# Designs tried in a protein design run: peptides against a protein of PDB entry 6D0Y. Part 170

Target 1, 225 residues: chain A of PDB entry 6D0Y
Amino acid sequence: ETEDHLESLICKVGEKSACSLESNLEGLAGVLEADLPNYKSKILRLLCTVARLLPEKLTIYTTLVGLLNARNYNFGGEFVEAMIRQLKESLKANNYNEAVYLVRFLSDLVNCHVIAAPSMVAMFENFVSVTQEEDVPQVRRDWYVYAFLSSLPWVGKELYEKKDAEMDRIFANTESYLKRRQKTHVPMLQVWTADKPHPQEEYLDCLWAQIQKLKKDRWQERHIL

## One batch from the design tools (peptide; made by RFdiffusion4, then SolubleMPNN)

Design b2_p25_5_s4 (from b2_p25_5, 10 letters changed)
Fold by OpenDDE base, seed 1:
Structure b2_p25_5_s4 (fold): chain B 225 residues (1-225), chain A 25 residues (1-25)
Amino acid sequence: as target 1 above (225 residues)
Amino acid sequence: MELALKTIRDLGLDEYAEEFEERLK
């Protein structure tokens, strides 16, 4: 059955093989393109699923979507729309771990020319604007800042190259918030801090410092964040 | 399309490669 075969191919790509990953991704994009006329809905669902459930293959699937988008521009748009819907659903369900990963995934899609830089900037503006809302729990404000900052390793360089003024504004707002917020220990933050590099610092402050250094280094990453 | 077929086979779906090839004729 073709649908089962498509699922198998999408799930197996990136595994050790005789061919290079790049070659296999290009080839798989060709396969999927050929099957889009008859199985677009299935392919969309499959890609959304693996994008959501397999964080270890983030760059594999963002690249694949990028290749498909280059072949079929309409598909890329539909995929992004589906991912945005999923992000909204995750937020509504308070599934913040999934939500932040989806933001990172979308961020890397900018590098793959699936999402335009201005669109991503707008998203981050919306995130950081939550910090200005008064009747919102700090844990929620903190999460949006975290989602923004933790995504910059994937997209910061591109956004500053194209939208430096807007990004500077977002950074200024973020810095202002971080200076005035109360440092607290809540369960949600504890989850985030499970693998923090500097246990002596509050997590968001630590992350902010790391991002500032990354920015100073012209977004050339020297360590895994 | 040759690359597509190569990829399908490399990923271990020989049967689908054959089906795919027939579809392209």
Scores: peptide ipSAE 0.529, ipTM 0.937, DockQ to the pose 0.909
Fold by OpenDDE base, seed 3:
Structure b2_p25_5_s4 (fold): chain B 225 residues (1-225), chain A 25 residues (1-25)
Amino acid sequence: as target 1 above (225 residues)
Amino acid sequence: MELALKTIRDLGLDEYAEEFEERLK
């Protein structure tokens, strides 16, 4: 019965309510903390599920995880491990849409003090390093660059504040790759799908330009990308 | 945890709020 209530609370948070979202998230973190001794595994699974299946509520659940992590530090680590494992599984299954959402989720967890900035930088270094590997299809190279760039609106400011030199190196490598990659043009803009991870040239170049502008503006967004 | 109770009620689980309150006694 309690498990059902926990599921209901986690799913309902962020919906229309009389209280502020911030208040409800803080309150929910308290509820979850109280039930961790008896329902940690269930809560972990629930949070992983909503993180994966409800990308529209990304910032809601990253905030919730952040609040819960502040109350129970060990839980945050276990959650991140589960999310990384899911990311690897998504990549193996060629579920690129899920994978990119997971990367964005992990990125925003840096802002919520769940993941350290150096760890996220290392992940992005790993992503961009794929562009330098031989015998890797360009579709995969492009996707890793896309995953990196598309996540920066969530975490770019924090990473440049903490690891500016490393980020500059990643940007340089990214720019170099974008200049030398094979150009492809598709007549119609395709919606990203699990079986079609290759970003169109126009979109990837446009994204790069947008990120460069965002960087120039000191990561202060005027509009949602 | 008055805030927790408030949240539970706000999210429409009054029965669980009562149960939760009893656990806090």
Scores: peptide ipSAE 0.532, ipTM 0.938, DockQ to the pose 0.917
Fold by OpenDDE base, seed 4:
Structure b2_p25_5_s4 (fold): chain B 225 residues (1-225), chain A 25 residues (1-25)
Amino acid sequence: as target 1 above (225 residues)
Amino acid sequence: MELALKTIRDLGLDEYAEEFEERLK
């Protein structure tokens, strides 16, 4: 019964309520903290599930995880590990839409002090390094670049503030790849599916341009990407 | 704890709030 209640709370947070979202998140973190000794695994699973299934509540759950992690249970680490596992599984299953979302989620966890900036930089380095692997299909290479670039609105500012040199290197490598990759023309606004993770030529270039502009604007987002 | 209880109630789980409170006593 308690597990059901926890599920309900986690699922309901962020919905219309009398209290502020911030208050409810803090309160919920307290609830979860209290229940961690007995329901840690369940809570972990629940949070992983909602994180994965409710993209509209990305910031809610990243914040919640951050708050919970701040309560000194090392929960964030375990959560991140679980999310990374899920990311790997998504990639293995060719669920690229879920995968990219998970990357964005992880990116926002940096802002919530769950993931250290260097760790995220390392992840992105790994992503971009795929572009240097000749045995990897371009569709995969493009996806990793897409995953990287599309996540920067959530974490670019933080990463450049703390790891500017490394980020510049990643950007340089990305730019180099984008210049040398083969261009494929596909219809604009094509809906991505699990079997079609390949970004549109124009989209990837446009995304790059947008990110460059965002960077130039010191990561102050002015428009929805 | 007070905030936790408030949150639980706000999210519509009054029964659980009571249980939660009792558990933490």
Scores: peptide ipSAE 0.532, ipTM 0.938, DockQ to the pose 0.880
Fold by OpenDDE base, seed 2:
Structure b2_p25_5_s4 (fold): chain B 225 residues (1-225), chain A 25 residues (1-25)
Amino acid sequence: as target 1 above (225 residues)
Amino acid sequence: MELALKTIRDLGLDEYAEEFEERLK
Protein backbone atom coordinates (compact mmCIF):
# COMPACT_ATOMS: atom_id res chain seq x y z
CA GLU B 1 0.00 0.00 0.00
CA THR B 2 0.99 3.56 -0.60
CA GLU B 3 0.89 4.33 3.10
CA ASP B 4 3.35 1.59 3.82
CA HIS B 5 5.60 2.81 1.08
CA LEU B 6 5.50 6.32 2.47
CA GLU B 7 6.45 5.03 5.86
CA SER B 8 9.32 3.10 4.39
CA LEU B 9 10.61 6.07 2.48
CA ILE B 10 10.46 8.37 5.45
CA CYS B 11 12.15 5.87 7.69
CA LYS B 12 14.86 4.96 5.23
CA VAL B 13 15.90 8.39 4.12
CA GLY B 14 19.34 9.23 5.37
CA GLU B 15 20.55 5.68 5.29
CA LYS B 16 23.34 4.50 3.05
CA SER B 17 22.40 5.11 -0.55
CA ALA B 18 23.80 5.74 -3.98
CA CYS B 19 22.43 9.25 -4.12
CA SER B 20 23.35 12.17 -1.94
CA LEU B 21 21.28 12.91 1.11
CA GLU B 22 20.33 16.27 -0.29
CA SER B 23 19.10 14.72 -3.48
CA ASN B 24 17.10 12.11 -1.66
CA LEU B 25 15.53 14.68 0.60
CA GLU B 26 14.50 16.77 -2.35
CA GLY B 27 13.12 13.74 -4.06
CA LEU B 28 11.27 12.58 -1.00
CA ALA B 29 9.78 16.00 -0.54
CA GLY B 30 8.45 15.69 -4.05
CA VAL B 31 6.96 12.32 -3.33
CA LEU B 32 5.30 13.51 -0.17
CA GLU B 33 3.98 16.62 -1.85
CA ALA B 34 2.39 14.53 -4.54
CA ASP B 35 0.74 12.31 -1.98
CA LEU B 36 -0.47 15.04 0.34
CA PRO B 37 -3.87 15.31 -1.33
CA ASN B 38 -4.64 11.72 -0.47
CA TYR B 39 -2.43 10.98 2.49
CA LYS B 40 -1.97 14.24 4.33
CA SER B 41 -2.93 12.91 7.72
CA LYS B 42 -0.77 9.85 7.36
CA ILE B 43 2.23 11.83 6.24
CA LEU B 44 1.75 14.27 9.08
CA ARG B 45 1.62 11.48 11.61
CA LEU B 46 4.62 9.76 10.14
CA LEU B 47 6.72 12.87 10.24
CA CYS B 48 5.71 13.60 13.79
CA THR B 49 6.55 10.07 14.77
CA VAL B 50 10.00 9.98 13.26
CA ALA B 51 10.70 13.45 14.56
CA ARG B 52 9.93 12.22 18.03
CA LEU B 53 11.45 8.77 17.93
CA LEU B 54 14.59 9.23 15.87
CA PRO B 55 16.67 11.93 17.50
CA GLU B 56 19.73 10.75 15.61
CA LYS B 57 18.10 11.94 12.41
CA LEU B 58 17.07 15.34 13.70
CA THR B 59 18.69 17.36 10.96
CA ILE B 60 17.47 14.99 8.29
CA TYR B 61 13.87 15.38 9.23
CA THR B 62 14.03 19.07 9.98
CA THR B 63 15.48 19.52 6.53
CA LEU B 64 12.76 17.37 5.04
CA VAL B 65 10.11 19.38 6.80
CA GLY B 66 11.75 22.52 5.57
CA LEU B 67 11.59 21.28 2.02
CA LEU B 68 7.97 20.30 2.42
CA ASN B 69 7.15 23.61 3.97
CA ALA B 70 8.58 25.34 0.95
CA ARG B 71 6.31 23.26 -1.24
CA ASN B 72 3.26 23.39 0.98
CA TYR B 73 3.19 26.10 3.58
CA ASN B 74 -0.05 24.95 5.15
CA PHE B 75 1.33 21.53 5.80
CA GLY B 76 4.39 22.98 7.43
CA GLY B 77 2.21 24.96 9.74
CA GLU B 78 0.16 21.96 10.67
CA PHE B 79 3.29 20.02 11.40
CA VAL B 80 4.60 22.70 13.71
CA GLU B 81 1.27 22.84 15.47
CA ALA B 82 1.37 19.13 15.99
CA MET B 83 4.87 19.31 17.38
CA ILE B 84 3.92 22.11 19.73
CA ARG B 85 1.00 20.08 20.97
CA GLN B 86 3.30 17.18 21.55
CA LEU B 87 5.70 19.39 23.45
CA LYS B 88 2.92 20.61 25.69
CA GLU B 89 1.78 17.09 26.30
CA SER B 90 5.28 16.01 27.16
CA LEU B 91 5.65 18.85 29.59
CA LYS B 92 2.35 18.06 31.25
CA ALA B 93 3.42 14.48 31.59
CA ASN B 94 6.81 15.51 32.96
CA ASN B 95 8.51 13.72 30.12
CA TYR B 96 11.44 16.04 30.13
CA ASN B 97 13.65 13.94 27.90
CA GLU B 98 11.18 13.99 25.08
CA ALA B 99 10.34 17.59 25.68
CA VAL B 100 13.90 18.83 25.46
CA TYR B 101 14.42 16.98 22.23
CA LEU B 102 11.28 18.49 20.80
CA VAL B 103 12.57 21.92 21.71
CA ARG B 104 15.80 21.15 19.89
CA PHE B 105 13.85 19.92 16.91
CA LEU B 106 11.79 23.06 16.83
CA SER B 107 14.94 25.08 17.21
CA ASP B 108 16.46 23.55 14.14
CA LEU B 109 13.26 24.19 12.24
CA VAL B 110 14.11 27.85 12.54
CA ASN B 111 17.19 27.19 10.46
CA CYS B 112 15.03 25.36 7.97
CA HIS B 113 12.77 28.39 7.64
CA VAL B 114 9.79 26.59 9.08
CA ILE B 115 9.58 28.55 12.31
CA ALA B 116 10.18 32.26 12.48
CA ALA B 117 12.92 33.49 14.76
CA PRO B 118 10.57 35.70 16.79
CA SER B 119 8.40 32.72 17.58
CA MET B 120 11.33 30.78 18.89
CA VAL B 121 12.50 33.73 20.94
CA ALA B 122 9.05 33.96 22.44
CA MET B 123 9.18 30.32 23.39
CA PHE B 124 12.52 30.76 25.09
CA GLU B 125 11.26 33.84 26.87
CA ASN B 126 8.41 31.78 28.19
CA PHE B 127 10.79 29.08 29.32
CA VAL B 128 13.10 31.40 31.17
CA SER B 129 10.16 33.24 32.69
CA VAL B 130 9.38 30.10 34.63
CA THR B 131 12.43 30.82 36.73
CA GLN B 132 10.63 33.85 38.05
CA GLU B 133 7.46 32.07 39.00
CA GLU B 134 6.63 31.36 42.59
CA ASP B 135 5.94 27.92 43.95
CA VAL B 136 7.70 26.17 41.12
CA PRO B 137 10.18 23.47 42.07
CA GLN B 138 13.75 24.25 41.21
CA VAL B 139 14.04 21.05 39.23
CA ARG B 140 11.38 22.34 36.89
CA ARG B 141 12.95 25.76 36.65
CA ASP B 142 16.28 24.14 35.98
CA TRP B 143 14.79 22.09 33.20
CA TYR B 144 13.43 25.09 31.36
CA VAL B 145 16.80 26.74 31.53
CA TYR B 146 18.38 23.53 30.38
CA ALA B 147 15.95 23.25 27.51
CA PHE B 148 16.79 26.76 26.45
CA LEU B 149 20.54 26.47 26.75
CA SER B 150 20.78 23.03 25.24
CA SER B 151 18.88 24.18 22.18
CA LEU B 152 21.11 27.12 21.42
CA PRO B 153 23.65 25.09 19.48
CA TRP B 154 20.93 24.60 16.88
CA VAL B 155 19.48 28.06 16.77
CA GLY B 156 21.62 30.53 18.69
CA LYS B 157 23.27 31.98 15.64
CA GLU B 158 20.01 32.61 13.86
CA LEU B 159 18.34 34.12 16.87
CA TYR B 160 21.17 36.48 17.65
CA GLU B 161 21.30 37.59 14.06
CA LYS B 162 17.66 38.55 14.13
CA LYS B 163 16.79 39.16 17.78
CA ASP B 164 19.99 40.02 19.57
CA ALA B 165 18.45 42.39 22.08
CA GLU B 166 15.79 39.95 23.13
CA MET B 167 18.30 37.15 23.36
CA ASP B 168 20.57 39.24 25.54
CA ARG B 169 17.70 39.80 27.88
CA ILE B 170 17.02 36.11 28.09
CA PHE B 171 20.69 35.48 28.75
CA ALA B 172 20.74 38.06 31.50
CA ASN B 173 17.75 36.49 33.16
CA THR B 174 19.30 33.09 32.82
CA GLU B 175 22.55 34.21 34.34
CA SER B 176 20.74 35.83 37.21
CA TYR B 177 18.86 32.66 37.92
CA LEU B 178 21.93 30.48 37.76
CA LYS B 179 23.67 32.66 40.29
CA ARG B 180 20.88 32.44 42.83
CA ARG B 181 19.77 28.85 42.40
CA GLN B 182 20.72 26.11 44.79
CA LYS B 183 23.61 24.08 43.50
CA THR B 184 23.24 20.39 42.98
CA HIS B 185 25.80 17.75 42.18
CA VAL B 186 25.10 16.70 38.63
CA PRO B 187 27.89 15.25 36.53
CA MET B 188 29.55 17.43 33.97
CA LEU B 189 28.55 16.89 30.40
CA GLN B 190 30.43 18.53 27.59
CA VAL B 191 28.88 18.61 24.18
CA TRP B 192 31.71 20.52 22.58
CA THR B 193 35.43 20.34 22.78
CA ALA B 194 36.57 23.19 24.93
CA ASP B 195 40.00 24.64 24.52
CA LYS B 196 39.97 25.95 28.03
CA PRO B 197 39.98 23.34 30.72
CA HIS B 198 36.80 23.18 32.74
CA PRO B 199 36.80 22.02 36.31
CA GLN B 200 34.11 19.64 37.28
CA GLU B 201 31.03 21.58 38.26
CA GLU B 202 27.27 21.37 38.40
CA TYR B 203 25.80 20.47 35.04
CA LEU B 204 23.83 23.62 34.43
CA ASP B 205 26.77 25.76 35.33
CA CYS B 206 28.89 23.73 33.01
CA LEU B 207 26.37 24.02 30.23
CA TRP B 208 26.14 27.73 30.80
CA ALA B 209 29.87 28.05 30.48
CA GLN B 210 29.84 26.06 27.29
CA ILE B 211 27.09 28.15 25.80
CA GLN B 212 28.87 31.32 26.77
CA LYS B 213 31.92 30.06 24.98
CA LEU B 214 29.85 29.12 21.97
CA LYS B 215 28.34 32.56 21.94
CA LYS B 216 31.75 34.15 22.09
CA ASP B 217 32.79 31.99 19.19
CA ARG B 218 29.82 33.35 17.25
CA TRP B 219 28.02 30.06 17.46
CA GLN B 220 30.59 28.15 15.50
CA GLU B 221 30.40 24.66 16.84
CA ARG B 222 33.63 22.84 17.37
CA HIS B 223 34.33 19.23 16.68
CA ILE B 224 32.67 16.81 19.00
CA LEU B 225 34.98 14.11 20.30
CA MET A 1 9.14 14.09 -10.68
CA GLU A 2 12.12 12.32 -12.10
CA LEU A 3 14.00 13.10 -8.97
CA ALA A 4 11.18 11.67 -6.94
CA LEU A 5 11.35 8.46 -8.89
CA LYS A 6 15.07 8.32 -8.54
CA THR A 7 14.76 8.73 -4.81
CA ILE A 8 12.15 6.04 -4.48
CA ARG A 9 14.32 3.63 -6.39
CA ASP A 10 17.42 4.62 -4.50
CA LEU A 11 15.64 3.88 -1.27
CA GLY A 12 14.79 0.45 -2.55
CA LEU A 13 11.14 0.74 -3.41
CA ASP A 14 11.11 -0.04 -7.10
CA GLU A 15 7.54 -1.21 -7.08
CA TYR A 16 6.38 2.00 -5.59
CA ALA A 17 8.39 3.91 -8.14
CA GLU A 18 6.48 2.16 -10.86
CA GLU A 19 3.20 2.90 -9.18
CA PHE A 20 4.19 6.47 -8.69
CA GLU A 21 5.16 6.84 -12.30
CA GLU A 22 1.89 5.40 -13.47
CA ARG A 23 -0.01 7.76 -11.27
CA LEU A 24 1.76 10.69 -12.82
CA LYS A 25 0.70 9.65 -16.33
Scores: peptide ipSAE 0.528, ipTM 0.937, DockQ to the pose 0.912

Design b2_p25_6_s1 (from b2_p25_6, 7 letters changed)
Fold by OpenDDE base, seed 2:
Structure b2_p25_6_s1 (fold): chain B 225 residues (1-225), chain A 25 residues (1-25)
Amino acid sequence: as target 1 above (225 residues)
Amino acid sequence: MEEELERLERALAAPAPDWEAVVAS
């Protein structure tokens, strides 16, 4: 495969096909694996780029990376490292919308067995620990809580299955923070289509309520995005 | 949320957490 062809394949995966998405992803993973000796860096860059530029295909590319990781563990690791670097860069650049998306992407990589559940738990622990920072604006604390909560639809089930005690601790800390934080008036953030918006509530309180409901529903979304 | 993000961009001065411990599985 040529570089251009690989790019086309990566960008177009998930489009309407006579074959199942799973079959296409498996096939693409095989093609990419075969070309890693010649185009590893290019493939890595392409995957990182499309993962960021095509958020509507989040689960497609996390699945693809999962398949690649199973075939080439080192490549999977390099991809994760690249995405982590990008997350850090986004935060440094104050690109918080991109940053939160990257957290969601990394979260879904747990489901794809690319990132270990304990590692993601540790990341979320770090996020929620920001609520305990002194001499920082509340908006910073709020953002990291938002990043955590808004990512749970993608990984909450897996994390509670494997690290329920740790997750409960994080939830308790989050709840405690939400109770003591200053309330602001912002629009409701709806992460998924299963819940109706609650414009009368503060956005983090509303998100918290949504996540609590999702948790009670065993992390099963009625309307999958 | 966008308003909060704008405020964050203006007010945030502290560094982000370190995630070097995140390892692929």
Scores: peptide ipSAE 0.022, ipTM 0.602, DockQ to the pose 0.022; fails the geometry check
Fold by OpenDDE base, seed 5:
Structure b2_p25_6_s1 (fold): chain B 225 residues (1-225), chain A 25 residues (1-25)
Amino acid sequence: as target 1 above (225 residues)
Amino acid sequence: MEEELERLERALAAPAPDWEAVVAS
């Protein structure tokens, strides 16, 4: 069936081909756009599924969605809404691995002109505002800071180019929280890179240091965080 | 889309996560 064929195309994009990745993505975007009148819901579900289940192809699928959004803005919006709903569901289900990945995916959609920079800034402001919540476990506060910081490699450059003042405020709030939080060390949670092994250190403090350096380097990534 | 995105972003909430599991992500 045509439906099965579309599924195959979506799943296989980015794999080894005689054509360039860019050409394949443009072609697939055109095919999907043409089939939206008949298979909109299916295509939407497929894209959401592969985006969630194939993290190794994150940038491939964000790019694809970017191309589709340029062709059909309404579909792009529906896709973003679906991903946000999934993020909320993952949080409610305590699936925090999926949740943080979805935040990264959404972050990269900013680079693909699917999500506006101000919207992503607002999301991160919301995340960091959790640090100010009362009568909640520190682990909740820590997770949202982690979700924010761990997503910056994907979108920090764009956000600082567009909303530097707002980002600085978020950073200041983050730094303030990190200074006042209770610090505990989990021995099994070690952070290191091939070039710069880190001594035993609390994870969020280590991540913060890495992000600060990335920011200092104008978001030119030298190491995989 | 932007207005809807902002609305959905404000609705984000989560229970207390297991920190060790989160770091393993």
Scores: peptide ipSAE 0.029, ipTM 0.586, DockQ to the pose 0.020; fails the geometry check
Fold by OpenDDE base, seed 1:
Structure b2_p25_6_s1 (fold): chain B 225 residues (1-225), chain A 25 residues (1-25)
Amino acid sequence: as target 1 above (225 residues)
Amino acid sequence: MEEELERLERALAAPAPDWEAVVAS
């Protein structure tokens, strides 16, 4: 019964309430913390599940985890470890939509002070280092660059504020790779641009252009499409 | 990017980089 109640609370957080979202999240974090001694495994599993199944609540659950991490640092670490395991499992299962989402989720955890900025920078360094791998298909190199670039809207500001030199190196390596890779034209990505017709361009080149514009705009998004 | 992601899911079959030490640090 208690487990069912916790599941309900976790799933419903962020819904219409007389209280602010911040107040509800703080309250839920307190409830979950109190029950960790008895239901840590269940709570951990529930949070991992809802984080994956409810992508529309990404920032809600990253914030919740941030609050829990502040209350119980060990639990925060265990949660991150669980999410990393899920990421690895998604990659092994060739579920790349799930994988890229998990990278974005982890990226937003940096903003919530669950993952340190240097750790995320190192992760992105590892991603971009895949571009240097030999005897691998370009699609592998492209995906990790995509995973990196597509996560920057969530964490680019924080990483450049704290690790600008390292990020510039990653950007330089990314740019170098994009110049030398084989290109194929696909519909243009339009996440941060005006709703106007654009010529067809290679999808990573399009994303790169958008990220460079976002960076130029100090990581403030102007359009959501 | 949905179509491109679907292509990636079909074409990719390589292990992910090791980043456990990165997260733990």
Scores: peptide ipSAE 0.024, ipTM 0.642, DockQ to the pose 0.022
Fold by OpenDDE base, seed 3:
Structure b2_p25_6_s1 (fold): chain B 225 residues (1-225), chain A 25 residues (1-25)
Amino acid sequence: as target 1 above (225 residues)
Amino acid sequence: MEEELERLERALAAPAPDWEAVVAS
């Protein structure tokens, strides 16, 4: 295998095929695993790139990474580390649209058994703990709550199945913050969010209501937030 | 992996060194 050929395979996965998607992903995972000794760095970079560039294939690439992680745990770890570093870089660059997407991607990696549920809970605990920071702009507090809530459609079911008590604490802290925060326009969130179901309602309050309903429905989704 | 993940999670939640970088870690 060559680097160019691997790139082609990674980019084309999920396209129309005579075989099932699952079969294609297993096949690709096998090919990539076999080539890791020679092209690990390239494969890592490619997967990180396509994960960021092709949000419509989020579940395809999280599944692929899940399969690779099962074959090579070390590679899976390196991939997660790379994605988290990218998340941090996105925040530093004020690319909040990419940042929230990366949190969603990481969230779905929990479903693929790449990231442990306790680790994701810890991340969300850290996010919501920002609401307790003093002498910081509310936009910072709001964004981390947004990042948490907007990721729950991808991981809420798994986290409540594994860490219900911890999740309830996070929810309680979130609710408490939402009740005491000042309700004002947050242009940053408005720029990077679309298709608000209730545009006349304050965004975080609206999102909170949607997530509460989703939770009540045992995470059975009617639409993707 | 878990140790590195925890380190990075803490870094993401850390206060921004510059107040103008309101969300940056």
Scores: peptide ipSAE 0.025, ipTM 0.580, DockQ to the pose 0.017

Design b2_p25_6_s2 (from b2_p25_6, 8 letters changed)
Fold by OpenDDE base, seed 2:
Structure b2_p25_6_s2 (fold): chain B 225 residues (1-225), chain A 25 residues (1-25)
Amino acid sequence: as target 1 above (225 residues)
Amino acid sequence: MKEEIERLERALAAPAPDWEAIVAS
């Protein structure tokens, strides 16, 4: 495979096909694995790029990475490291929309057995711990809570199945913070397009309510995106 | 991978971004 061909394959996966998506992903994973000796860096860069630039294909690429990780664990690790580095860069660059998306992507990688549940829990613990920081703007606290909550649709089920006690602790801390924080109006991405926030409710409070409902519904979204 | 992820997780909690930019958005 040529580099250009690989790019095409990676970018077009998930499009209409006579074969199932899973079959196509397995096939692509095989192709990519076979080409790692020659195009490792290119493939890594491509996957990182499409992962961050094609949010509509989040689950497609997390699944693909999951398949690749199963075939080549080291490559999977390098990918995760690259994505985390990108997350850090996004934060440094004040690109918070990209940052939160990357957190969601990493979250879904837990479902794909690329990232261990305890690691994601630890990340969320770190995020929510920001609420305890002193002498920082509330917007900082709010954003990390948002990053946590807005990622739960992608990983909440898995984390509660494996780390329920830790998750409950994080939830308790989150709830405590939300009760004591000042009401603010920060534009943030909704979890579900069809589930519009209550116009009279502050966004984070609304998101919290949505997540609580999602949790109650065993992490099954009522609206499929 | 786990150790690296943990290392980076700690770093993710530390950034001091331009919060004024967030407020202005």
Scores: peptide ipSAE 0.183, ipTM 0.722, DockQ to the pose 0.017
Fold by OpenDDE base, seed 1:
Structure b2_p25_6_s2 (fold): chain B 225 residues (1-225), chain A 25 residues (1-25)
Amino acid sequence: as target 1 above (225 residues)
Amino acid sequence: MKEEIERLERALAAPAPDWEAIVAS
């Protein structure tokens, strides 16, 4: 296929079709794999672009990457590396909305067998460890806790199935921090669901309560997030 | 892949963004 045709296929996947979404994704993964020898860099760039700019298709593109990773493991690795670089760049550029989205995207890649559970646990350990940093604004500590908690709806089940002891430690550290932090209203730390925070609770505390409820419910969501 | 991912993940804690700008937003 031509470069332009590949771009069209990648951008349009998930649109209304006579075939199932699974069939279309499998077909596209096959097409992309076949064209990697000639268009690897272009395909990599395209996938990174749509992953970042089309958040409404998050699960479509994580699934596509999962299928492609199963066909070409090395390419899957290059994609993950590119996404991690983009996450670092978004943090440096103070694009925190993109940053938290990228963390969710990476989280869902665990479900697609692209990122190993231990690696994601390590990332979340790093995030929660920020709460122990000295001489930094609380907003920094709060944001990394938010990034962690807001990603758990996508990956909490898998991580507790694979790394329950490590996750419990992270939760304990998070709970400890939430108890000692100064409560304040931060708009960017709003709850990830359509539900509004309780008047008596700060947004991060409200999110924590929702995650605790989700955990208690064995990570079965009652509402579409 | 896993080793590289882990190295990059550790580096994610290093950035020092303008946190005061976050508070203002």
Scores: peptide ipSAE 0.165, ipTM 0.713, DockQ to the pose 0.017
Fold by OpenDDE base, seed 3:
Structure b2_p25_6_s2 (fold): chain B 225 residues (1-225), chain A 25 residues (1-25)
Amino acid sequence: as target 1 above (225 residues)
Amino acid sequence: MKEEIERLERALAAPAPDWEAIVAS
């Protein structure tokens, strides 16, 4: 296959078909695997691009990557590395909307068995540990808490099933921070957050309450956060 | 893969040389 053909296949996956989505994804994964010897770099770049630019297809592409990872473990690893690098670049560019989306994407990769639960827990531990940094802007602390909490709808169930004790520690640290933080810095986060379900409340406090409710409901969502 | 992920996770959480940045440059 040619590079252009691969691009077309990757971009069109999820469109209406006589076959099930799962069947189409398996087929595409097989095609991509077969072409890795010749077009590995191109396929990697394409998958990274669609993962970033098509948030409406998040689950489609995480599933596809999951299937590819099962066929080629090394490729899956390279993809995750590329996505993490992109996350760092997004943060450096102050593109916080992209950054939080990438964290969500990575979170859903846990469900697809691309990223191990312990690795995601470690990432969230690192995020929440930022709250303990001294002499740094509160916006930094708040953003990492936001990135953590806003990603839990995609991965909270899996992480609590696998690492409940570790997650409880992260939650305790988060709660402790939220109790002691000053709320006067919240307006800075408003630039990064598009969805504000309760404008009358401080956003992080509101999000925390929503996540606690989600946890209480065994991670069964009533609405997308 | 796990080791590489952990390395990158640490990099993301590292203090920024510029206090206005969210992550280390």
Scores: peptide ipSAE 0.136, ipTM 0.702, DockQ to the pose 0.017; fails the geometry check
Fold by OpenDDE base, seed 5:
Structure b2_p25_6_s2 (fold): chain B 225 residues (1-225), chain A 25 residues (1-25)
Amino acid sequence: as target 1 above (225 residues)
Amino acid sequence: MKEEIERLERALAAPAPDWEAIVAS
C-alpha cells in the first residue's frame, strides 16, 4: 500500500544508506511533495508523529520539514500549526516532557527557515513573562524559564543574529527572576551537556550558567544531541 | 503563517496546568 510505503520512508530516513543524508532528505522531500495532493493528511500526521516520538532524529525531521516548506509553503504552515496546537494540548494535559521537547523542535525549525525568528522571540517573551505573574506557583515560573533556556542551544545563535535587542531584554528578565526566586530542587528534564563541567548547583542556576557560557562562546557547541 | 503562529503563541501562555505533576516528573 502506498500509505504504508510513505510511513516506511518517513520513519527510516536517516538510517544507513549508500547516499548522503542530504541527498536522501532532498529525495524524500520531492516524493512527499508529489504525494501531497493525494495523501496530505496522512503525511502531516506521520510527520507530526515522528517529530514527537523520535527525539534522536530531531535535526533530520526539522530539515525534512524545512525542505518541504520550501517546496510547499502552505503545507509547512499547516505542520507548524499542528505542532503548536500539540504543544498547547501537552501543556493542558500536564505532559511537560513532551512540551519542552516540542519547544526545542519548534526552535530548530527556525534554523530550517520554517518559523521566522520574530515569531520564536515572541514565544519566548511569552514564556519569560510568566515570571511576572502573581499568585501562581513558582514551579510554573520555573518551568517556562526552563523551557526557554533549554531550547537556546538549538536557536540562540539565530535569534541573537536577527533579534539581539529583544533577546537581551529576555535575558535580563530571566536573570532578574533567577536572582529573586526561592531556590528549590524540582525534578526537570535532563539538562544538555556542555563542553565544560559545572559545579553542582540548583538545576536552573546550572542551566543559566551553561547558557551564559554558550552565549560567550558565540553559540558554538561541539554537538547538539 | 506568521500571524497564525503569533496567535497560537499567545494562547500558550494561558494554560493553568497541574504543577504538582511537574514536581513528580
Scores: peptide ipSAE 0.172, ipTM 0.716, DockQ to the pose 0.018

